# Peptides against a protein of PDB entry 3VA4, part 105

Target 1, 107 residues: chain A of PDB entry 3VA4
Amino acid sequence: EPIGQLRLFSGTHGPERDFPLYLGKNVVGRSPDCSVALPFPSISKQHAVIEISAWNKAPILQDCGSLNGTQIVKPPRVLPPGVSHRLRDQELILFADFPCQYHRLDV

## One batch from the design tools (peptide; made by RFdiffusion4, then SolubleMPNN)

Design b2_p25_6_s3 (from b2_p25_6, 18 letters changed)
Fold by OpenDDE base, seed 4:
Structure b2_p25_6_s3 (fold): chain B 107 residues (1-107), chain A 25 residues (1-25)
Amino acid sequence: as target 1 above (107 residues)
Amino acid sequence: AAAAEAAARAAAAEDEAREAAAALA
């Protein structure tokens, strides 16, 4: 069962989409085999990774050296490639210019 | 009332994220 969810907000690209997040590595990227598949040109094939540990259900977000970056909205921060960022519940994230929100699921 | 408050907070968060995205380019 999913431990968290990543929500892609609606926009010019289309309606809102929800992606379940599981234990282990959840890859965010344009590639269709990504756990969070964002099929948009501005998203790198492997853009970022959200890793969830069994010991700590708080996800770790890392940018994978994406072309257009990964950013935290509040407080504003561009994530350097490979640097771990612990996601907080309801945290707002930009993958390139696509606004998303992480939230924990009550399992 | 709690549901309405949660919905309002969610809407505000979405707007905040959208504004941040728009400010990039």
Scores: peptide ipSAE 0.539, ipTM 0.860, DockQ to the pose 0.026
Fold by OpenDDE base, seed 3:
Structure b2_p25_6_s3 (fold): chain B 107 residues (1-107), chain A 25 residues (1-25)
Amino acid sequence: as target 1 above (107 residues)
Amino acid sequence: AAAAEAAARAAAAEDEAREAAAALA
């Protein structure tokens, strides 16, 4: 059962998409085998990872050395590659130029 | 009223994220 959700907001790429997040490593990337598959040229094959170690702990986001970066919207911050960022509920994230939101599911 | 406030918050978050993305273009 999913512990969290990553929402990709609607845009020129198409409608909104919701991706379930599970315990363990959820890879964000252009590769189709990623947990969060974003099939867009500006997204790296393995762009970032969201790791959920427990249902009651904040997930950790890390950029994987992506070409076009991973950013937190508020407060604005570019994530250095490999540096752990603790995700807050409802946090807004940019993978390259794609706006997303993380939220925790109540399970 | 609580539902309306939640909807407004969601819309504001989406707009904020979209604006941030547009600033990278």
Scores: peptide ipSAE 0.538, ipTM 0.854, DockQ to the pose 0.026
Fold by OpenDDE base, seed 1:
Structure b2_p25_6_s3 (fold): chain B 107 residues (1-107), chain A 25 residues (1-25)
Amino acid sequence: as target 1 above (107 residues)
Amino acid sequence: AAAAEAAARAAAAEDEAREAAAALA
């Protein structure tokens, strides 16, 4: 069962998309094999990872050395590659220039 | 009322994220 959700907001790229997040590593990237597949040129093949552990359901976000970066919106912060960021419920994230939101599911 | 407020908050968050993304262009 999904523990969280990543929402990609609608834009010129198309409609809103919701991606379920599960225990373990949820890779965000352009590659179709990614758990969160964002098939856009500005997204790296493996852009970032959202890891959810069994003992701590609060996800940890890490940029994977992406070309166009991963940013937290509020407060504004570019995530250095490999540095863990604990996601807060409803946190707003930019993968490159794609605005997303993490939502914790009540499970 | 709570549902309406939640919807308004969600809309505001989306706009905030979109604005932040636009600043990168």
Scores: peptide ipSAE 0.534, ipTM 0.857, DockQ to the pose 0.027
Fold by OpenDDE base, seed 2:
Structure b2_p25_6_s3 (fold): chain B 107 residues (1-107), chain A 25 residues (1-25)
Amino acid sequence: as target 1 above (107 residues)
Amino acid sequence: AAAAEAAARAAAAEDEAREAAAALA
């Protein structure tokens, strides 16, 4: 069962989409076989990864050396490739220019 | 009231993220 959720907010690309996050590695990318598939040209085939090691621990976000980057909105921060960022509940994330939000599910 | 407050917080967060994305252009 999912432990978290990544929400892609609505925009010119289309409506809001919700992606379940599970234990282990959840790959964010343009490739359709990614756990979080964002089929947009500005997203790298394998853009980032959200790793959840346990239900009671904050997920770790890492950029995978994406072309257009991964950023935290507040406080503003560009994530260096391969550097671990511990996600806070309700954290706002930009994959390239696509605004998303992580939230923990009550399971 | 609690539901309205939660909805307002969610809307504000979405707007903040959208504005941040727009600033990259």
Scores: peptide ipSAE 0.546, ipTM 0.860, DockQ to the pose 0.026

Design b2_p25_7_s1 (from b2_p25_7, 14 letters changed)
Fold by OpenDDE base, seed 5:
Structure b2_p25_7_s1 (fold): chain B 107 residues (1-107), chain A 25 residues (1-25)
Amino acid sequence: as target 1 above (107 residues)
Amino acid sequence: SMEEEIAEAIAIGEALRPTVKDVPE
């Protein structure tokens, strides 16, 4: 059962996409086997990870040493590789040049 | 507003596109 959602906004790449997030590690990357598969050349094969330890805990986002980085929009911040960032509901994130939004689902 | 913040995020992405690099396979 999904606990959260990551939305990729529409753009030149195509339409909006929603990805379910589950308990455990949700890998964001260009590899097709990633939980959040972003098949774009600027995305690293394993770009970042969103880990959810419990349904009532905020997810933890970490960049995995990606080439083009992971950024938080507000307040603006580039995430150093491997540094934990606790996601807020509705938080806006950039994986490379792709803007996304995290949303906590009502479960 | 949330709408304005989303618009800003999209704008930032657009601004980054010319500078990002293709990741080797």
Scores: peptide ipSAE 0.822, ipTM 0.971, DockQ to the pose 0.951
Fold by OpenDDE base, seed 3:
Structure b2_p25_7_s1 (fold): chain B 107 residues (1-107), chain A 25 residues (1-25)
Amino acid sequence: as target 1 above (107 residues)
Amino acid sequence: SMEEEIAEAIAIGEALRPTVKDVPE
């Protein structure tokens, strides 16, 4: 059962997509093997990771040394590679040029 | 509002689009 959700907003690339997030490491990247597969040229094969250690703990977001970066919208912050960012519910994130939102699910 | 924040996120993405690079295989 998913503990969280990552929403990719609609745009020129296509419609909105929702990705379930589970306990453990949820890799965000262009590789089709990623939990959150974003098949776009600006996304690194393994772009970032959202790690969920427990249902009652805030997920941790880390950039994996992506080419085009990962940033938090509010407050504005570009994430250095490997630096942990604790995700808040409704957090808005940019993976390269793709805006997403993390949502905590009730379990 | 959340609606405004989402709009801002989308706008930032649009602004970044011309500057991002294709990631090589």
Scores: peptide ipSAE 0.821, ipTM 0.971, DockQ to the pose 0.939
Fold by OpenDDE base, seed 4:
Structure b2_p25_7_s1 (fold): chain B 107 residues (1-107), chain A 25 residues (1-25)
Amino acid sequence: as target 1 above (107 residues)
Amino acid sequence: SMEEEIAEAIAIGEALRPTVKDVPE
């Protein structure tokens, strides 16, 4: 059962998509085998990771040294590679030029 | 509001689009 959700907002790339997030590492990237597969040229094959532990359901987001970066919208911040960022419910994130939103599921 | 924040996020993405590069690998 998913314990979180990452929503990719709609745009010229296509419609809105929701990705389930599970305990452990949820890799965000262009590679098809990523948990959050974003098949777009500006996304690195392994762009970022959202890690969720059983002890703390608040996910930890880390950029994996992506080319075009990972940013938090509010407050604005570019995430340095490998630096942990604790995601808040409804937090807005940009992976490169793609805006997403994290939502915690009540499970 | 959240809808305003979402709109902002979308706008930021649009603004970043010309600056990002295609990832070779």
Scores: peptide ipSAE 0.815, ipTM 0.969, DockQ to the pose 0.911
Fold by OpenDDE base, seed 1:
Structure b2_p25_7_s1 (fold): chain B 107 residues (1-107), chain A 25 residues (1-25)
Amino acid sequence: as target 1 above (107 residues)
Amino acid sequence: SMEEEIAEAIAIGEALRPTVKDVPE
């Protein structure tokens, strides 16, 4: 059962998509085997990781040394590779040029 | 509002689009 959700907003790339997030590591990347597969040229094969633990369901986001980076909208900043960022519910994130939103699910 | 924040996020993405690079295989 998913603990969270990552929404990719619609754009020229296509319609809006929702990705379930589970306990453990949820890899965001262009590789098709990623939990959050974003099949776009600007996304690294293994772009970032969202880790969710049982004791603290607030996800920890880390950029994996992506080419085009991972950014937080508020406050605006690029995440340094490997540095943990605790996601807040409804937080807006950009993986390269793709805006997404994290949503915590009631479980 | 959240609506405005989402609009901002989308705008940022649009602004970044012409500057990002295709990731090599």
Scores: peptide ipSAE 0.815, ipTM 0.970, DockQ to the pose 0.929

Design b2_p25_7_s2 (from b2_p25_7, 12 letters changed)
Fold by OpenDDE base, seed 3:
Structure b2_p25_7_s2 (fold): chain B 107 residues (1-107), chain A 25 residues (1-25)
Amino acid sequence: as target 1 above (107 residues)
Amino acid sequence: SMADEIAEAIELGRQLAPSVRDVPD
C-alpha cells in the first residue's frame, strides 16, 4: 500500500523510525496528526510536505515555512519555503536537525 | 558509499542541533 518510506535515523532523541508514505500529501511535522509525526520541539507543527502524485513519479518535497528549515544533504542546499524539490531514491534530508532518508518502495 | 553519506547526514544534524530553536506553539 505505501508508495515510499521516510526513515528517521536514530540519535539522542531515540531509536530509528520508519514512516510510510502514500499517494497525496504526506505532511511532516510536530503535530500528532501529521503523516510523518516528529514530536520534537525544533520541528514546526507543519514543517514540510512530501507529495506523491503517482507511483511512477518522483515525490515533491516542500518546506512549509518552518522555523528551523529543511535541507538536502547532497548536494547541500536549504530549501526556500514553497520551492519544489524532486526527491531521488535514497535522498538524505534534514528537517531542522533531524536527518532522514527517503526510500522508494516497490509497488 | 551510501553508508558514508548517511554518516555525513547524521554529522550535519549533530552540528545543527545547537543552533536550532524550539518552535513556539
Scores: peptide ipSAE 0.808, ipTM 0.970, DockQ to the pose 0.940
Fold by OpenDDE base, seed 1:
Structure b2_p25_7_s2 (fold): chain B 107 residues (1-107), chain A 25 residues (1-25)
Amino acid sequence: as target 1 above (107 residues)
Amino acid sequence: SMADEIAEAIELGRQLAPSVRDVPD
């Protein structure tokens, strides 16, 4: 069962979507086989990864060297490729120009 | 509030949209 959720807010691209996050690596990208598939041209095929471990359910977000970057909204900063960022519950993230929110599920 | 923060995130995305580039295959 999912340990977390990534919400993509609605926009000109379409309606809001929720993606389940599981233990292990959850790849965010334009490729359809990604756990979080964002089929938009500004998203890299393998854009970022959200890794969740059993011993630490707080996800670790890493940008995978994406073209348009991965950003934390507050405080605003672009994540350097391959540098681990521990996500907080309800944290807001931008993959390229697409705002998302991480939510920890009560499991 | 969280609602305000979400609004800020959405606005930031809007601001970034004109500057992002389509990713080549």
Scores: peptide ipSAE 0.799, ipTM 0.969, DockQ to the pose 0.933
Fold by OpenDDE base, seed 2:
Structure b2_p25_7_s2 (fold): chain B 107 residues (1-107), chain A 25 residues (1-25)
Amino acid sequence: as target 1 above (107 residues)
Amino acid sequence: SMADEIAEAIELGRQLAPSVRDVPD
């Protein structure tokens, strides 16, 4: 059962997509094997990871040394590779140039 | 508002688009 959701907003790349997030590591990347598969050339094969250790704990976002980076929108900050960022509910994130939003699900 | 923040995120993505590069395989 998903604990969270990552929403990729619609854009020139296509329509909005919602990705379920589960306990454990949810890899964001261009590789089709990623939990959050973003099949776009600006996304690294393994771009970032959202780790959820428990249903009642905030997920941890880490950039995996991506080429085009991962950043938080508010306040603006590019995440250094491997540095943990605790996600807030409704947090807005950019993976490269793709804006996304994390949402905690009521489960 | 949340709507405003989403708009900001979308705009930021638009601004970043010209500077990102295709990731080599």
Scores: peptide ipSAE 0.807, ipTM 0.970, DockQ to the pose 0.936
Fold by OpenDDE base, seed 4:
Structure b2_p25_7_s2 (fold): chain B 107 residues (1-107), chain A 25 residues (1-25)
Amino acid sequence: as target 1 above (107 residues)
Amino acid sequence: SMADEIAEAIELGRQLAPSVRDVPD
């Protein structure tokens, strides 16, 4: 059922976590109701959104006006709020200071 | 390599950690 996966790498915050991504909007944020719940103080309640459409399974990442921002690692870029970024498979993302990786699932 | 890129991402996060702020709301 999941179309993709977002991996939060391990760190001082704790162990590695994998979050399934589905068609539609996958909200990344500190709120427990988020699809990708990152319960850390530096993460905004609704930090970013990863949207996956049926016609194009490549996710679109948008920062939602988060306090500490969303960054693409390579090539390095801070995402302006609301600006769409098409995620590539294996792309590395920082939500605030938390490094993550998007993985496209073979479905 | 991907391993190198992951290491880079992790290092970048470490570097950013002191500058991020707890979200008040």
Scores: peptide ipSAE 0.799, ipTM 0.969, DockQ to the pose 0.902

Design b2_p25_7_s3 (from b2_p25_7, 13 letters changed)
Fold by OpenDDE base, seed 2:
Structure b2_p25_7_s3 (fold): chain B 107 residues (1-107), chain A 25 residues (1-25)
Amino acid sequence: as target 1 above (107 residues)
Amino acid sequence: SAAAEIAEAIALGEALRPHVRDVPE
């Protein structure tokens, strides 16, 4: 059962997409094997990871040394590779040029 | 507002688009 959700907003790339997030490591990347598969040229094959250790604990986002980076929108910050960022509910994230939003699910 | 923050995120993505590079295989 998903504990969270990552929403990719609609844009020139296409319509909005929602990705379920589960306990453990949810890899964000261009590879189709990723939990959050973003099949776009600006996304690294393994771009970032959202790790959820427990259903009642905030997920941790880490950039995996991606080429085009991972950013928090508010307050604006480019995440250094490998540095843990605790995701807040409704957190807005840029993976390269693709805006997303994390949503905590009530389970 | 929540809507305004989403709009900000979308705008930031649009602003970054010309500056990102294709990731080599």
Scores: peptide ipSAE 0.799, ipTM 0.967, DockQ to the pose 0.940
Fold by OpenDDE base, seed 1:
Structure b2_p25_7_s3 (fold): chain B 107 residues (1-107), chain A 25 residues (1-25)
Amino acid sequence: as target 1 above (107 residues)
Amino acid sequence: SAAAEIAEAIALGEALRPHVRDVPE
Protein backbone atom coordinates (compact mmCIF):
# COMPACT_ATOMS: atom_id res chain seq x y z
CA GLU B 1 0.00 0.00 0.00
CA PRO B 2 1.13 3.58 -0.58
CA ILE B 3 3.08 5.40 2.09
CA GLY B 4 2.49 8.83 0.66
CA GLN B 5 0.85 10.78 -2.08
CA LEU B 6 1.98 13.41 -4.52
CA ARG B 7 -0.75 15.74 -5.70
CA LEU B 8 -0.42 17.68 -8.94
CA PHE B 9 -2.69 20.70 -8.71
CA SER B 10 -5.12 21.48 -11.48
CA GLY B 11 -4.28 24.07 -14.08
CA THR B 12 -4.34 24.83 -17.76
CA HIS B 13 -2.77 21.41 -18.29
CA GLY B 14 -5.80 19.66 -16.86
CA PRO B 15 -7.41 18.44 -13.66
CA GLU B 16 -5.83 17.60 -10.34
CA ARG B 17 -4.05 14.25 -10.19
CA ASP B 18 -2.91 12.16 -7.24
CA PHE B 19 0.01 9.75 -7.45
CA PRO B 20 0.67 7.06 -4.85
CA LEU B 21 4.18 6.86 -3.40
CA TYR B 22 5.64 3.57 -2.22
CA LEU B 23 8.67 2.34 -0.35
CA GLY B 24 11.76 2.65 -2.50
CA LYS B 25 12.36 4.99 -5.40
CA ASN B 26 9.46 6.85 -6.98
CA VAL B 27 10.71 8.50 -10.15
CA VAL B 28 9.09 11.74 -11.27
CA GLY B 29 9.32 12.48 -14.96
CA ARG B 30 7.82 12.79 -18.40
CA SER B 31 8.54 9.17 -19.28
CA PRO B 32 5.43 7.01 -18.98
CA ASP B 33 7.54 4.48 -17.09
CA CYS B 34 7.88 6.85 -14.15
CA SER B 35 5.98 6.20 -10.92
CA VAL B 36 4.90 9.83 -11.10
CA ALA B 37 4.40 10.40 -14.80
CA LEU B 38 4.03 14.07 -15.71
CA PRO B 39 3.56 14.07 -19.49
CA PHE B 40 4.45 17.71 -20.07
CA PRO B 41 7.16 19.15 -22.31
CA SER B 42 8.87 21.12 -19.53
CA ILE B 43 9.38 17.94 -17.47
CA SER B 44 12.53 15.88 -18.03
CA LYS B 45 12.11 12.20 -18.88
CA GLN B 46 13.63 11.42 -15.51
CA HIS B 47 13.21 14.65 -13.61
CA ALA B 48 13.47 13.79 -9.92
CA VAL B 49 13.19 10.93 -7.47
CA ILE B 50 11.31 10.58 -4.20
CA GLU B 51 12.81 7.81 -2.11
CA ILE B 52 11.03 6.41 0.92
CA SER B 53 12.76 4.05 3.36
CA ALA B 54 11.06 1.58 5.65
CA TRP B 55 13.01 2.84 8.66
CA ASN B 56 12.17 6.46 7.93
CA LYS B 57 8.84 7.25 6.35
CA ALA B 58 9.88 10.81 5.55
CA PRO B 59 10.71 10.88 1.83
CA ILE B 60 13.96 12.13 0.36
CA LEU B 61 13.60 14.22 -2.77
CA GLN B 62 16.43 14.61 -5.26
CA ASP B 63 16.52 16.39 -8.58
CA CYS B 64 18.04 14.16 -11.25
CA GLY B 65 19.69 16.91 -13.26
CA SER B 66 16.48 18.12 -14.83
CA LEU B 67 16.51 20.90 -17.38
CA ASN B 68 13.98 23.13 -15.66
CA GLY B 69 14.73 22.18 -12.08
CA THR B 70 12.98 21.15 -8.92
CA GLN B 71 12.10 23.76 -6.33
CA ILE B 72 10.81 23.92 -2.80
CA VAL B 73 8.22 26.64 -2.37
CA LYS B 74 8.72 27.60 1.25
CA PRO B 75 11.32 28.64 1.86
CA PRO B 76 12.04 29.18 -1.84
CA ARG B 77 14.92 27.03 -2.98
CA VAL B 78 16.08 25.35 -6.16
CA LEU B 79 17.41 21.89 -5.38
CA PRO B 80 20.91 21.22 -6.68
CA PRO B 81 21.05 17.96 -8.65
CA GLY B 82 21.57 14.91 -6.50
CA VAL B 83 21.31 16.77 -3.20
CA SER B 84 18.91 15.18 -0.74
CA HIS B 85 15.96 17.14 0.56
CA ARG B 86 13.85 15.62 3.32
CA LEU B 87 10.19 16.23 2.56
CA ARG B 88 7.81 17.43 5.24
CA ASP B 89 4.17 16.48 5.27
CA GLN B 90 2.16 18.88 3.11
CA GLU B 91 5.33 20.27 1.54
CA LEU B 92 4.85 22.15 -1.70
CA ILE B 93 7.18 21.38 -4.60
CA LEU B 94 7.58 22.61 -8.14
CA PHE B 95 8.79 20.27 -10.83
CA ALA B 96 9.65 22.79 -13.50
CA ASP B 97 6.53 24.98 -13.62
CA PHE B 98 4.16 22.39 -12.13
CA PRO B 99 3.18 22.84 -8.47
CA CYS B 100 2.70 19.69 -6.42
CA GLN B 101 2.12 18.78 -2.81
CA TYR B 102 3.42 15.83 -0.84
CA HIS B 103 1.06 14.24 1.66
CA ARG B 104 2.01 11.56 4.17
CA LEU B 105 -0.60 8.85 4.42
CA ASP B 106 -1.58 7.49 7.82
CA VAL B 107 -1.24 3.75 7.42
CA SER A 1 -2.59 29.43 6.10
CA ALA A 2 -2.49 26.15 4.23
CA ALA A 3 -4.71 27.54 1.51
CA ALA A 4 -2.51 30.60 1.15
CA GLU A 5 0.60 28.46 0.76
CA ILE A 6 -1.03 26.42 -1.98
CA ALA A 7 -1.97 29.65 -3.70
CA GLU A 8 1.65 30.76 -3.46
CA ALA A 9 2.82 27.52 -5.06
CA ILE A 10 0.37 27.90 -7.91
CA ALA A 11 1.37 31.52 -8.41
CA LEU A 12 5.04 30.57 -8.49
CA GLY A 13 4.34 27.97 -11.14
CA GLU A 14 2.57 30.56 -13.25
CA ALA A 15 5.48 32.94 -12.82
CA LEU A 16 7.95 30.28 -13.95
CA ARG A 17 5.94 29.16 -16.97
CA PRO A 18 7.28 31.71 -19.46
CA HIS A 19 10.85 30.93 -18.38
CA VAL A 20 10.93 27.14 -18.67
CA ARG A 21 11.96 25.38 -21.86
CA ASP A 22 10.65 22.33 -23.62
CA VAL A 23 12.91 19.41 -22.82
CA PRO A 24 14.50 17.88 -25.91
CA GLU A 25 13.77 14.24 -26.57
Scores: peptide ipSAE 0.793, ipTM 0.966, DockQ to the pose 0.939
Fold by OpenDDE base, seed 3:
Formats: C-alpha cells, structure tokens, sequence
Structure b2_p25_7_s3 (fold): chain B 107 residues (1-107), chain A 25 residues (1-25)
C-alpha cells in the first residue's frame, strides 16, 4: 500500500491528479514509466526522485539535473541537482512550472 | 493558512510558465 501521495494541482493542463508513493525510489518525470508520470513538455524525462526509505522517515527529494528545475515553495528554494531535501508533510513543490503537494498517508 | 500557501504555489507556477523551456526528447 502507498505510504505517501503526491498531488498535482489542477490547472491549464487539466484536472488534479494524485500519485501514490511507495517505499524506494519514486521517480518524477515525463517518461511514462515514472512512478509520478507528468507528461508535459517542460518536465524532464527523469526530472526528480522522491526516495522513501521507511514509513516512519521523511522522504528525500532530489532534482535529477532537470532542465527547468525543482523548487520548494515555502520557504522559497531552488533545489541544486542531486542535493537531498527532506520533505515535510504538506510540502509544496514545483516541478518546472507544475505545483504539487506531498503528504504522508496513514498506514 | 494552508489554503493561502496552495494559492501561492499555484501562482508561482503560473509566473514560471512563460520562462520554462520544452525539454528535448
């Protein structure tokens, strides 16, 4: 069962989408085989990764050297490629120009 | 406000949209 969720907010691209997150590496990207598949031109094929090592540990977000970057909304921060960012529950993230929110699921 | 922060995220995405580039295949 999923232990986290990434929500892509609705916008010009279409309606809201929810992506389950599991233990291990959850790749965010435009490639259709990504755990979080964002099929949009501004998203890199392998854009970022959310790694969850245990259900009781905060996930780690890393940008994978994406073209248009990964940002934390508040406090504002552009993530340097390959640098670990510990996700907080309800964290708001931008993958390129697409706003998302991570939240932990009860398991 | 949680709702306000979401609105902020959405606004930031909209602001970035004209500046992002299409990623080549």
Amino acid sequence: as target 1 above (107 residues)
Amino acid sequence: SAAAEIAEAIALGEALRPHVRDVPE
Scores: peptide ipSAE 0.799, ipTM 0.967, DockQ to the pose 0.943
Fold by OpenDDE base, seed 4:
Structure b2_p25_7_s3 (fold): chain B 107 residues (1-107), chain A 25 residues (1-25)
Amino acid sequence: as target 1 above (107 residues)
Amino acid sequence: SAAAEIAEAIALGEALRPHVRDVPE
């Protein structure tokens, strides 16, 4: 069962989409084999990773050296590659130009 | 508010769109 959810908001690219997040590494990227597959040209094949551990279900977000970056929205800041950011519930994230929101699921 | 924060995120995405580049294969 999913531990969290990443929501991609609707836009010109299409409708809103929800991606389940599980224990372990959830890769965000353009490659179709990514857990969070974002098939858009501004997204790197392996853009970022959201890692969730069993002992601490608060996810850790890291940019994987993406071309167009990963940003936290509030307050706005670009994540340097490989720097760990602990996600808060309802945190808003930009993968390149695509706004998303993390939601913790109560399981 | 939650709605206002989402709107802010969407606005930031729109602001970034002209500045992102297509990622090569």
Scores: peptide ipSAE 0.794, ipTM 0.966, DockQ to the pose 0.940

Design b2_p25_7_s4 (from b2_p25_7, 12 letters changed)
Fold by OpenDDE base, seed 2:
Structure b2_p25_7_s4 (fold): chain B 107 residues (1-107), chain A 25 residues (1-25)
Amino acid sequence: as target 1 above (107 residues)
Amino acid sequence: SAAEERAEAIALGEALAPSVKPVPE
């Protein structure tokens, strides 16, 4: 069962989409093989990774050296490639120019 | 509020759109 959820907000690309997040590595990228597939030109094939080591631990977000970067919204900050960032519940993230939100599921 | 935070995230994305580049295949 999913431990978390990543929501891609609606925009010019279309309606919002919800992606389930599971234990382990959840790759975010343009490749259709990614757990969180964002099929948009500005997204790298393997853009970032959200790793969840346990149901009771905050996920770790890392940019994978993406071309257009990964940023945290509050406060605005570009994440250095490969540097671990602990996600807070309801964290707002931008993968390139696409705003998303992480949500911890109550399991 | 949740609505305000969503709006802020969307606004930031829109602001970044002009500067992002298509990722080569």
Scores: peptide ipSAE 0.793, ipTM 0.966, DockQ to the pose 0.971
Fold by OpenDDE base, seed 4:
Structure b2_p25_7_s4 (fold): chain B 107 residues (1-107), chain A 25 residues (1-25)
Amino acid sequence: as target 1 above (107 residues)
Amino acid sequence: SAAEERAEAIALGEALAPSVKPVPE
């Protein structure tokens, strides 16, 4: 069962979409094989990764050297490639120009 | 509020949209 959820907010690209997050690596990217597939031109094929450990279940977000970057909204911060960022519940994230929100599920 | 946070994220995305570039295949 999913441990978390990544919500892509609605926009010009379409309606809101929810992606389940599981233990292990959840790749965010344009490639259809990604756990969080964002089929948009500004998203790198393998844009970022959200890794969730069974030990604490707090996700670690890393940018994978994306072209258009990964940012935390509050406070605004661009994530350097490969640098780990521990996600907080309800954290707002931008993959390129696409706003998302992480939600920890009660499991 | 949740609504305000959502709006903030969306606004930031809109601000970044003009500067992002299509990623080559």
Scores: peptide ipSAE 0.785, ipTM 0.965, DockQ to the pose 0.969
Fold by OpenDDE base, seed 5:
Structure b2_p25_7_s4 (fold): chain B 107 residues (1-107), chain A 25 residues (1-25)
Amino acid sequence: as target 1 above (107 residues)
Amino acid sequence: SAAEERAEAIALGEALAPSVKPVPE
């Protein structure tokens, strides 16, 4: 059962998509075997990781040294590679130029 | 509002699009 959800907003790339997030490491990237697979040219094969250590703790987001970066929308901040960022519920995130939103699920 | 936040995120993505580069395989 998923602990969280990452929503990719709709755009020129296509319609909105929802990805389930589980305990452990959820890799975001262009590689098809990623938990959150974003098959777009501007996304690195292994772009970022969302780690969930427990159902009652906030997930940790880290950029994996991506080419086009990862940033938080509010307040606007580009995440340095490998630096931990604690995700808030409804957090808005940009992976390269793709806007997403994290949502905590009640389990 | 939720709608305004979504619009803000989308606008920021559109602003970044011209500067991103394709990632090699």
Scores: peptide ipSAE 0.792, ipTM 0.966, DockQ to the pose 0.977
Fold by OpenDDE base, seed 1:
Structure b2_p25_7_s4 (fold): chain B 107 residues (1-107), chain A 25 residues (1-25)
Amino acid sequence: as target 1 above (107 residues)
Amino acid sequence: SAAEERAEAIALGEALAPSVKPVPE
């Protein structure tokens, strides 16, 4: 069962969408086979990865060398490629120009 | 508040939109 959730906020692209996050690597990208598939031109095929371990359910976010970057909203900070960032519950993230929010599930 | 933070995230995305480029296949 999912341990977390990534919510893509609504916008000109369409309505809000929720993606389940599981143990292991959850790839965020434009490729349709990604765990978090964001089919938008500004998103890299494999944009970022959210990794969740069994012993620490707080996800680790890493940009995968995306063209348009991954950044944390508060405070605004672009994540260097491959550098681990531990996500806090309710953390706000931008993949390129698409705002998302991580939510930890009680499971 | 949560609503304010959500609004800030959306605003930041909108501000970045003009500067991002389409990723080549």
Scores: peptide ipSAE 0.785, ipTM 0.965, DockQ to the pose 0.965

Design b2_p25_8_s1 (from b2_p25_8, 10 letters changed)
Fold by OpenDDE base, seed 3:
Structure b2_p25_8_s1 (fold): chain B 107 residues (1-107), chain A 25 residues (1-25)
Amino acid sequence: as target 1 above (107 residues)
Amino acid sequence: SMEEEALRIGEEKRKEIEANNLYYP
């Protein structure tokens, strides 16, 4: 079962979408085979990764050297490629120009 | 709200990407 959720906010691209996050690596990217598939031309094929090592540990977000970057909203910060960022519940993330929110799910 | 802030930043980023044509073909 999913341990977390990544919500893509609604926008000019369309309605809100929710993506389940599981134990292991959840790849965010434009490629359709990504766990979090964002089929938009500003998103890299493999843009970032959210890794969940255990149900009781915070997920780790890493940018994969994307073209348009990965940003944290609060506090504002652009993530350097490959640098681990521990996600907090309700954290707001931008993948390129697409704002998302991470949520921890009850399991 | 935080969501509104995220949306605003996203829009600014979108304009930047568009201005510089930072899209994959």
Scores: peptide ipSAE 0.774, ipTM 0.966, DockQ to the pose 0.857
Fold by OpenDDE base, seed 5:
Structure b2_p25_8_s1 (fold): chain B 107 residues (1-107), chain A 25 residues (1-25)
Amino acid sequence: as target 1 above (107 residues)
Amino acid sequence: SMEEEALRIGEEKRKEIEANNLYYP
């Protein structure tokens, strides 16, 4: 069962997409094997990871040394590769040029 | 809104990527 959701906002790429997030590591990347598959050429094959260790703990986001980076919107900052960032509910994230939003699901 | 700001930042990032051709084949 999903613990959270990552929403990719609509844009030039197409309509909005929602990705379920589960306990463990949810890899964000261009590879179709990724939990959050973003099949766009600006996204690294394995771009970032959202790790959820427990349903009642904030997920941890890490950039995996991506080409075009991972950014937090508020407060604005680029995440250094491999540095843990605890996601807040409703957090806005950019993977390369793709804005997304994380939200916790009630489980 | 925060969503609107995220979209704007995304557009700026897109322009940067395009300008530098930072795409995988």
Scores: peptide ipSAE 0.775, ipTM 0.966, DockQ to the pose 0.889
Fold by OpenDDE base, seed 4:
Structure b2_p25_8_s1 (fold): chain B 107 residues (1-107), chain A 25 residues (1-25)
Amino acid sequence: as target 1 above (107 residues)
Amino acid sequence: SMEEEALRIGEEKRKEIEANNLYYP
């Protein structure tokens, strides 16, 4: 079962989408084989990774050297490639121009 | 709200990407 959820807010791209997050690496990217597939031309094939360990259910987010970046809304910060950011519940994230929200699931 | 702020920042980022044509072909 999923440990977390990433919600892509609705926009010009279409309706809201929810992506389950599991233990291990959840790759965010334009490639269809990504766990969080965002098939948009502003998103890199492998844009970012959300890693969840068994001993720490708080995910670690890293940008993978994406073209248009990954940023945290508050406190505002553009993530340098490969630098770990511990996600907080309900945290708002932008992958390129796409705002998302992380939700921790009670499991 | 924080969601509204995220949406606003996303829109601003979209404009930057559009202006510079930072899209994969």
Scores: peptide ipSAE 0.771, ipTM 0.965, DockQ to the pose 0.849
Fold by OpenDDE base, seed 1:
Structure b2_p25_8_s1 (fold): chain B 107 residues (1-107), chain A 25 residues (1-25)
Amino acid sequence: as target 1 above (107 residues)
Amino acid sequence: SMEEEALRIGEEKRKEIEANNLYYP
């Protein structure tokens, strides 16, 4: 069962989409086999990764050297490639130009 | 709201990407 959720806000690309996040690595990227598949030309094939451990359910977000970057909305911060960022519940994230929100699920 | 802010920043980023044509083929 999912430990978290990543919500892609609605936009010109289409309606809102919710992606379940599980223990382990949840890859965000344009590649169709990504856990969080964002099939958009501004997204790198393997753009970022959200890793969730069993002993610490707070996700760790890392940009994977994406072309258009990964950034936190507030406080504003562009994530350097490979640098870990601990996600807070309800945190807003931009993968390239796509705003998303992380939600911790009650499990 | 925070969502509105995220959307605004997303649009700004979109414009940057578009201006620089930073899209994969």
Scores: peptide ipSAE 0.768, ipTM 0.965, DockQ to the pose 0.869

